# Ledger of designs, part 189: peptides against a protein of PDB entry 7BDX

Target 1, 212 residues: chain A of PDB entry 7BDX
Amino acid sequence: EMGAAACTLLWGVSSSEEVVKAILGGDKALKFFSITGQTMESFVKSLDGDVQELDSDESQFVFALAGIVTNVAAIACGREFLVNSSRVLLDTILQLLGDLKPGQCTKLKVLMLMSLYNVSINLKGLKYISESPGFIPLLWWLLSDPDAEVCLHVLRLVQSVVLEPEVFSKSASEFRSSLPLQRILAMSKSRNPRLQTAAQELLEDLRTLEHN

## One batch from the design tools (peptide; made by RFdiffusion4, then SolubleMPNN)

Design b2_p20_5_s2 (from b2_p20_5, 9 letters changed)
Fold by OpenDDE base, seed 1:
Structure b2_p20_5_s2 (fold): chain B 212 residues (1-212), chain C 212 residues (1-212), chain A 20 residues (1-20)
Amino acid sequence: as target 1 above (212 residues)
Amino acid sequence: as target 1 above (212 residues)
Amino acid sequence: APLPEPKLGEKRLGAKLGKK
């Protein structure tokens, strides 16, 4: 309980850039982010049996951790820290996104995808995550999720790859050959306006890349 | 481990006034400070048997909690919050200071005494803590501690009472009748310069009050 | 199109030792 409460407060104040700088300026940052990855991994591994209630202290604790990582990645110095000093955490997030089944832990998936998207704002971060083994298959696995918010954040991450020629050129063949075009087309007709817009924009970006 | 790491980071950033305002501006503050008191109480109650190593995760977690309370109390809005909305936490701190033996959990005692001292900066806070049952006997109990840093922070809290006529007048008879004058005189000769100064200043303040 | 702004997750941090 107390750990979840403290972590929840830490998540709330990490929305400030000055607080992110304060977290990273301390000698405790490296240890904190290593334990973060381990804790998230332990939580996901525990799901194979007991339906942890989405509102349990453990679930809220892990959501807060994923929220903190997202907030750190929202700031330029935080992105540099994650990509330079906490690559194991990024690897863990990619792994956990692969381990989670469609519809499983939707809120956690959304936060993890938001953190990876924030990391992708930096070219170093985008290169690192996109060069990870199985990255393209992972995107399509995640895009098969029934949850509209998961799919929205996957489409945003796909768009970050498509909009960076230096990154896209390296995997363009695999990307084009495996692209779930029918799924993206279906999303462009979604009743969710955010998902609809993200799918339409991605389809426009992809059409531009086929004609160039 | 993760709880202690998160709480330690929360402690570090609560040194900022803007972060304290942020903590208190959220809907989670009341719950956090209630759980803080309970967690500190549970820790102190666990000490009757196993010497929890001062550097254990549990010990560091509770130190971080006491540090957060101290930091909140360092700010005007934090003092108002504690005295108006978290009186149970103040009662818990007073209780725990009474339950701890001389020489037991020195670092925790210091942080708790610092939090009460910070609360005493506000007249409402000073009134509340000084009107608590057994407050004067508690001060003398704490002043019997062999640790110079504990005794220093007790003397500072005693001075806060002595320097407020509205508060001191209510308990002046009990205070004067039970004052461990020989102990304070011994501290005024301490090799610790901070303890020596605090004891000398208090003795000067007391002499001024006897002549008025 | 420019990449959308980074999204913030929301919760708060801090530490001080107070004086009179």
Scores: peptide ipSAE 0.054, ipTM 0.754, DockQ to the pose 0.210; fails the geometry check
Fold by OpenDDE base, seed 2:
Structure b2_p20_5_s2 (fold): chain B 212 residues (1-212), chain C 212 residues (1-212), chain A 20 residues (1-20)
Amino acid sequence: as target 1 above (212 residues)
Amino acid sequence: as target 1 above (212 residues)
Amino acid sequence: APLPEPKLGEKRLGAKLGKK
């Protein structure tokens, strides 16, 4: 209980750029993010048996950790830190996104996807995650999720790839051959306006790249 | 491990007035400080059997909690919050300071004494803690500690009482009758310059109050 | 360039009490 409460407060305060700088400027940052990855991994591995209630202290703790990572990645120096010094955490997030079934731990998926999206704002971060083994299949796996927020954040991450020619060119053949076009077209007709817009914009970006 | 790391980071950031304000402005502050007291109490109760290593994750966690309370109490709005909304935490700190034997958990004692001293800067806080049952006996119990830092922070807390006539007048008879004068005189000859000065100043303040 | 996701929950950072 107390750990989850403290971590939740840390998540809350990590929304400040000055807080992120103070966390990263300390000698404890490396250890903290290393243990963060391990803790998130341990939680996901524990899910295969018990329906761990989404509202458990453990769930809240892991949500707070994922939220902290997201908030760190929202700041330029935080992105640099993650990409340079915490790559194992990025690898862990990618792995956990693959290990989770559709509809499983939706809130955690959203937070992890938000963190990856924030990392993708840095060209070095986008290169790193997009060059990860199985990245393109992982995007389609995640896009098969029934949750609109999961799908929204996948589409945003896909857009980050598509809008970066240097990254897209490396994956263009695999991307085009595996693109779940019918799924994205279905999302462009969603009643969820955010999902609808994101799917429409991505389809427009893809069309622009075919004509150029 | 992860909880202690997160809580330690929260402690580090709580040294900012803006962070304290943000912690207190949230709907989670009451719950956090309630659980803080319970967690510290549980830790102290666990000490009676196992020599829990001072460097354990649990010890680090509790030190961080006590540090957070101290940092909150260093700010005017934090003192107001503790005295108005977290009195049970103050009661718990007083209780735990009594439950710990001389030489036991010295670092925790110092942090808790620092928190009480910071609370005592607020007249309402000083009134609250000094009117707590057994407060004067507790000060003398703590002043019997072999640790110079414990004794230093006790003397500073005693000075906060002595320098406030409205508070001192209520306890003056009990205070004068129970004052460990020989112990304070011994501290005024300490090789520790901070302890020496604090004991000398307190003796001067006490002499001034006898002549007025 | 994509904009960062909005940070979840606003709280601020502060300086250490003099523990070594």
Scores: peptide ipSAE 0.035, ipTM 0.757, DockQ to the pose 0.092; fails the geometry check
Fold by OpenDDE base, seed 4:
Structure b2_p20_5_s2 (fold): chain B 212 residues (1-212), chain C 212 residues (1-212), chain A 20 residues (1-20)
Amino acid sequence: as target 1 above (212 residues)
Amino acid sequence: as target 1 above (212 residues)
Amino acid sequence: APLPEPKLGEKRLGAKLGKK
């Protein structure tokens, strides 16, 4: 209970850029983000098909951790820190997103995807995550999720790859050969307006790349 | 480990007035400070004469909690919040300071005393803590500590009482009858310059009150 | 360029030492 409460407050305050800068300016940041990855991994490993008590202290704690990582990645110095000094955490997030099944831990997936999207705003971050083993298969695995919010953040992450020619060119062949086009087309007709728009924009970006 | 790390970061960031205002502006503050008191109490109750592993995750966690309370109390709105909405936490801190023996949990005592001192900056806070049952005996109990930093913060808290006529007048008889004058005089000769100065200033303040 | 995701949460840094 207390850990979850403290971590939730830290998540709340990490929304400030000034707070992120001071977390990162301290000598505790490296250790904190190292333990964060381990804690998130332990949580996901504990789920082993059990009904997640979404309101459990453990769940709240891990949500707060993922929220903190997201908030750190939302600023340039935070992205640079994560990519330079907390790569293991990024690798863990990618791994955990792969370990989770469609419909499993939706809220956590959203936060983790938000963190990766934020990292992808930095070209160095985008390069790192997109060059991760199994990254493209992982995107399609995640895009099979029935949750619109999960799919939205996957599409946004895909868009970050597509909009960067230096990154996209390295994986263009694999990307084109494995692209779940029918699924993305279905999302472009979603009743969720955010998902609909993101899928439409991605389809437009992809069409532009086929003509260039 | 993770809880202590998160709480330590929250402690670090709570030094900002802006952070304290945001912690208090959230709907989570009441619950957080309620659990804080319970957690600190559970920790102190667990010590039952055992050698405290000062570097334990539990100790670090409780230090961070006490640090957060101190940082909240360091600003006007934080003091007002604690006195209005977290009185049980203040009562807990007073109780725990009484439960701890001289030389026991020095670092925690310092942080708790710092929090009470910060609360005492507000007249409403000063009234509340000084009217607590056994407050004057507690001050003298704490002043028997061999640690100079504990004694320093006790003397500063005593000074807050002495400098407020409305508060001091209510307890002046008990205060004068129980005052460990020889101990304070000994502290005024301390090799610790901060303790020496605080004891000298308090003795000057007390002399001024005897002549008025 | 993609915009950062919304930051969820509350306030700022550091231990405040007791002030008189």
Scores: peptide ipSAE 0.043, ipTM 0.747, DockQ to the pose 0.195; fails the geometry check
Fold by OpenDDE base, seed 3:
Structure b2_p20_5_s2 (fold): chain B 212 residues (1-212), chain C 212 residues (1-212), chain A 20 residues (1-20)
Amino acid sequence: as target 1 above (212 residues)
Amino acid sequence: as target 1 above (212 residues)
Amino acid sequence: APLPEPKLGEKRLGAKLGKK
């Protein structure tokens, strides 16, 4: 209980750039993010056995951790830190996103995807995550999620890849061959306006790349 | 481990006034400080049975909690919050300071005493803690501590009482009758310059009150 | 378009969309 409460407060205050800088400026940052990855992994591994209530202290704790990672990645120095010093955490996030089934742990998926999106703002970060083994299949796996927010964040991450020529060129063949076009087209007709717009924009971006 | 790490980071960032404001501005502050008191109490109660290593995750966690309370109390709005909304935590701190033996959990004692001192800057806070049952005996119990830092912070808290006429007048009789003058005089000759100065100043303050 | 501003993982599940 107390750990979850403390972590939740840390998550809340980490929305400040100055707090992120303070976290990263300390000698504890590396250890913290190392343990963060392990904790998130342990939680996800525990899900297959136990109907862990989404509202459990453990769940809230992991949500807070994912939120902190997202907020850190929201800041330029935080992205630099994650990409340079906490790659294992990024690997863990990618792995966990693959381990989770469609519809499973939606809120956690959203936060993890948001963190990856934020990391992708750094070209080095985008290169790192996009060169991860199975990255493209992972995107399509995630896009099969029934949750609109998950899908929205997947589309945004896909867009980050598509909009970066250096990254997209490396995987363009695999990307084009495996693109779940029908699914994206279906999303472009979604009643969720955010999802609809994101899918439309991505389709436009993809069309632009086919003509070049 | 992860909880202690998160709490330690929260402690670190709580040195910022803006972070304290952010903590207190959230709907989680009351719950957090309620659980904080319970957690600290549980830890202190566990000490009599287990040689808990001072470097245990649990110990570090509790130190971080006490540090957060201290940092919150360092800010005007934090003092107001503690005195108005978290009196139970103040009661707990007072109780725990009484439960701990001389030389036991020195670092925790220091942080708790620092938090009380910070609270005492608010006249309402000083009134509240000084009107706590057994407060004066508690001060003398704490002053028997072999640790110079503990004694220093006790003397500072005593000074806060002495320098406030409204508070001191209520307990002046008990204070004068129970004052461990020989102990304070011994501290005024301490090789620790901070302790020496604090004891000298307190003796001067006390002499001034006897002449009025 | 410049990559959108990073989304703060707000405690509310609705982190601010990093604007493009």
Scores: peptide ipSAE 0.033, ipTM 0.754, DockQ to the pose 0.083; fails the geometry check

Design b2_p20_5_s3 (from b2_p20_5, 8 letters changed)
Fold by OpenDDE base, seed 4:
Structure b2_p20_5_s3 (fold): chain B 212 residues (1-212), chain C 212 residues (1-212), chain A 20 residues (1-20)
Amino acid sequence: as target 1 above (212 residues)
Amino acid sequence: as target 1 above (212 residues)
Amino acid sequence: PPLPPAKLGEKRLGAKLGKK
């Protein structure tokens, strides 16, 4: 309980850039983000048997941690820190996104995908994430999720790759060969306007790349 | 571990007034401070048998919580919040300061005393604390501590009472009858310059009150 | 002539806060 309450408050205040700078300017940031990954991993590994109540203190704790990571990644110095000093956490997020089944832990997936997207704003972050083993298969795995918010954040991450020629060129062959085009086309017809727009924009970006 | 890390970060960033306002402006503040008191109480109750390593994760967690309370109490809106909405926490701090033996949990005592001192800056806070049952005996109990920092913060809290006529007048008889004058005089000769000064100032303030 | 590199549109990469 208390840990979840503290993390929840820290998450709330980490929406401030100044708070993110204060977190990162301290000597505790490295340890905090190291343990964050371990904690999230432990939580995901605990799910294989027990119907963890989504409203459990543990769930709320992990959501708060993922929220903090997302908020840190929203800031330029936070992205730089994560990519330089907390790569293991990024690797953990990628792993956990792969370990979770479609429809499982939707809220956590959304936060983790938001964090990866935020990291992808930095070219160094985008390079690191996109060069991760199994990254492209992971995107398609996640895009099979029934949840519109999960799919939205996957499409945005895909767009981050597609819109960076230096990154896209390295994986263009694998990307084109495995692209779930019919799935993206289905999303472009979604009743969710945010998902619809994101899928349409990505399809436009992809068409632009095929003509070049 | 993770809880202590999160609380430690929250403590660090709570040194900002804007962060304190953000903590208090949320819907989670009441619950957080309620559980804070319970957590601190549980920790103190655990000490009666086991040599809790001062460097334990639990100790660090409780120190961070007490530090957060102190930082909140440093801000005007934080004092108002604590006195209006978290009185049980203030009562808990007073209780725990009484339950702890001289020389026991010095760092925690210092933080708790700092929080009470910060609350005492507000007249409403000072009234609430000073009207608490056993407050004056508690001050003298704490002033028996061998630690100079504990004693310093006790003397500062005593000074807050002495410098407020409306508060002091209500307890003046009990205060004068129980005043450990020889102990304060001994502190005025301390090798610790901060303790020495605080004891000297308090003795001057007390002399001024005897002449009026 | 090599097609000019597509001016991939400015990433509307607005960072999103993990808002509670």
Scores: peptide ipSAE 0.084, ipTM 0.792, DockQ to the pose 0.056
Fold by OpenDDE base, seed 5:
Structure b2_p20_5_s3 (fold): chain B 212 residues (1-212), chain C 212 residues (1-212), chain A 20 residues (1-20)
Amino acid sequence: as target 1 above (212 residues)
Amino acid sequence: as target 1 above (212 residues)
Amino acid sequence: PPLPPAKLGEKRLGAKLGKK
């Protein structure tokens, strides 16, 4: 319990840029993010049978960790730190997103996807995650999720790839050959206005890339 | 491990006044400080036999908790919050300071004493802790500690009592009858310059109170 | 006239996840 409470408070205050700078300026940052990856991995591996109550202390703890990573990645120096010094954490997040079944741990998936999206704001971060083995298949696997919020954050991450010519050119053949166009078209008709807009914008970006 | 790492980071960032305000402005502050007291109490109760390695994750976790309490008490709104809304935590800290043997958990004692000293800056806080059952005997018990840093923080807390006439008048008879004058005189000759100064200042304050 | 280069959608910083 106490660990979850402390981590939840740290998540809340990590919304401040100055707090992120203070976390990263300390000598404990590297160790913290290393253990974060291991803890998230251990949690996901423990899910193989028990419907862990989403409100469990363990779940809340892992959500707070994912929230901290997201907030760190929202800051320029935080993105640089993650991509330079905590690549194992990024690899772990990518792996966990692949290991989770559709509909499983929806809130955690959303936070992890938000963290990857924030990392993708940095060209070096986008290069790193997009060059990860199985990245394109992973995006389509995640887009099969029934949750609209998961799919929204996948579409935003896909857009970050599509809008960067230097990255997209490296994966363009694989991307075009495996693109779940029918799924994205279905999302563009969603009753969820955020999902609808994200799917429409991505379809417009994809059309622009075909005419060039 | 992860809980200790998260709590240690929270301790570090809680040195900022804005972070303290953010902790207290959230809906989780009451619960956090409630669980903090329980966690510290459980730790101290577990010490009854095992030389817990001072460097254990559990010890570091509890040190971080005590550090957070100290940093919160360093801020005016934090003192007000503790005295108004987290009295059980203050009672727990007083109890734990009594339960610990001389030389036991020195670092934790110092942090707890620093938190109580910070609370004592507020007249309402000083009134609350000084009116606690056994407070004066507790001060003398703590002053028997062989650790100079423990004794320093006890002397500072004693000075906060002595310098407040409204508080000191209520305990003056008990204080004068039980005052370990020989111990304080010995501390005024300490090779530790901080302890020496604190003991000298307190002796000067006590002399001033006898002439009035 | 060539269509103006599509405004590279400013990668909007992910919302800082406050306490729910």
Scores: peptide ipSAE 0.062, ipTM 0.790, DockQ to the pose 0.039
Fold by OpenDDE base, seed 3:
Structure b2_p20_5_s3 (fold): chain B 212 residues (1-212), chain C 212 residues (1-212), chain A 20 residues (1-20)
Amino acid sequence: as target 1 above (212 residues)
Amino acid sequence: as target 1 above (212 residues)
Amino acid sequence: PPLPPAKLGEKRLGAKLGKK
């Protein structure tokens, strides 16, 4: 309980850039983010056996951790820190997104995808995550999720790749060959306006790339 | 481990007034400080049985909690919050200071005494803690501690009482009758300059009160 | 001359806070 409460408070205050700088300026940042990855991994591994209540202290704790990572990644110095000093955490997030089944841990997936998206704003971060083994298959796996918010954040991450020619050129062949076009087209007709817009924009971006 | 790491980070960032305001402005503050008291109490109760390593995750966690309380109490709105909404935590801190033996958990005692001192800056806080049952005996018990930093913070808390006529008048008889004058005089000759000064100032304050 | 690669409008959608 107390750990979850403390971590939840830390998540709340980490919405401030100054707090992110304070976290990163301390000698504890490396250790904290190292253990964060391990804790998230342990939690996801525990899900296959037990009907963990989504409101469990453990769940709340892990959500708070994922929220902190997202908030850190929202800040330029936080992105730099994650990409330079916490790559194992990024690898863990990518792995866990692969390990989670469609519909499983939706809120956690959203936070992890948001963190990856934020990291992808840094070209070095985008390169790092996009060069991860199985990254493109992972995107399509995640896009099969029934949750509109998961799919929205996947589409945003896909867009981050597509909008960066230096990154996209390396994977363009695989990307084109595996693109779940029918799924994205279906999303472009979604009743969820945010999902609809994101899918439409991505389809426009993809069309622009085919003509060049 | 992860809980201690998160709480340690929260402690670090709570040195900012803006972070304290953010903690208190959230809907989680009441719950957090409620559990804080319980966690500190559980830790102190566990000490009587096990040689808890001072560097244990549990110890670090509790130190961070006490540090957060101190930092919250350092801010005017934090003092107001503690006195108005977290009295049980203040009661717990007073109790735990009584339960701890001389020389036991010195660092925790210092942090708890610092938090009480910070609370005592608010007249309402000073009234609340000074009207706690056994408060004066508690001060003298704590002043028997071999640790100079513990004794320093006790003397500062005693001074907060002495410097407030409205509070001191209520307990003046008990205070005068139980005052460990020889101990304070010994501290006024301490090789620790901070302890020496605090004891000298308190002796001067006490002399001023006897002549009025 | 090859048209400069049209800088796809850097609508790098701003970083989002992980809202509680």
Scores: peptide ipSAE 0.082, ipTM 0.792, DockQ to the pose 0.057
Fold by OpenDDE base, seed 2:
Structure b2_p20_5_s3 (fold): chain B 212 residues (1-212), chain C 212 residues (1-212), chain A 20 residues (1-20)
Amino acid sequence: as target 1 above (212 residues)
Amino acid sequence: as target 1 above (212 residues)
Amino acid sequence: PPLPPAKLGEKRLGAKLGKK
């Protein structure tokens, strides 16, 4: 209980850039982000049996951890830290996104995808994530999710890849061959305006890349 | 492990006034400080059997909690919050200071005494603490501690009482009758310069009050 | 000479805070 409360407060204050700098300026940052990955992994592994209540202390704790990572990645120095010093955490997030079934832990998926997206704003981060083994199949796996918010954040991450020629060129063949075009076209007709817009923009970006 | 790490980071960032305001401005502050008291109490109760390692995750967690309370109490709005909305936590800190044996949990005692001292800067806080049942006997119990830092923070809290006429006048008879004068005189001869100074100043303050 | 590929307009959506 108390751990979840403390972590949740830390998540709230980590929305401040100065707090992110204070977290990263400490000698404890490396250890904290190392344990973060392990804790998130342990939680996801625990889900294979019991329907842990979405509102459990453990769930709240893991959501707060994922939120902290997201907030750190929202800041330039935080992105640099994650990409340079906490790559194992990025690998863990990618792994956990693969381990989760469609519809499972939707809130956690969204937070993890937000963190990866924020990291992808750094070209070094985008290169690291996109060069991860199974990254493209993972995107399509995640795009099979019934949740519009999961799909939205996947489309945003896909857009970050396609808008970077240095990254997209390396994966362009695999990307084109595996692209779930019918799924993205269905999303472009969504009643969810954010999902609709993101799918339309991505389809436009992809069309622009095919004509060039 | 992770809870202690998160709480320790929260403690570190709580040294900022803006972070204290952010903690207190949230709807979670009341719950957090309620659970804080319970967690600290549970820890102290667990000590009656096993010599828990001072460096245990649990110890680190409790130290971080006590540190957060201290940092909150260092800020005017934080003192007001504690005195108005978290009195149970103040009662718990007073209780736990009584439950701990001399030499037991020295670091925790210091942090708790620092928090009480910070609260005592608010006249309403000083009145609340000093009017707590057994407060004067508790001060003398704590002053029996072999640790100079514990004794120093007790003397500072005693000074906060004696320098406030509205508070001291209510307790002056009990204070004078139970004052461990020989112990304070011994501290005024300490090799620890901070303890020596605090004991000398308190003896001067007490002499000034007897002549008036 | 082929025209340099038009730089796709950097619609880099800004970083988002993980809202509670």
Scores: peptide ipSAE 0.075, ipTM 0.790, DockQ to the pose 0.056

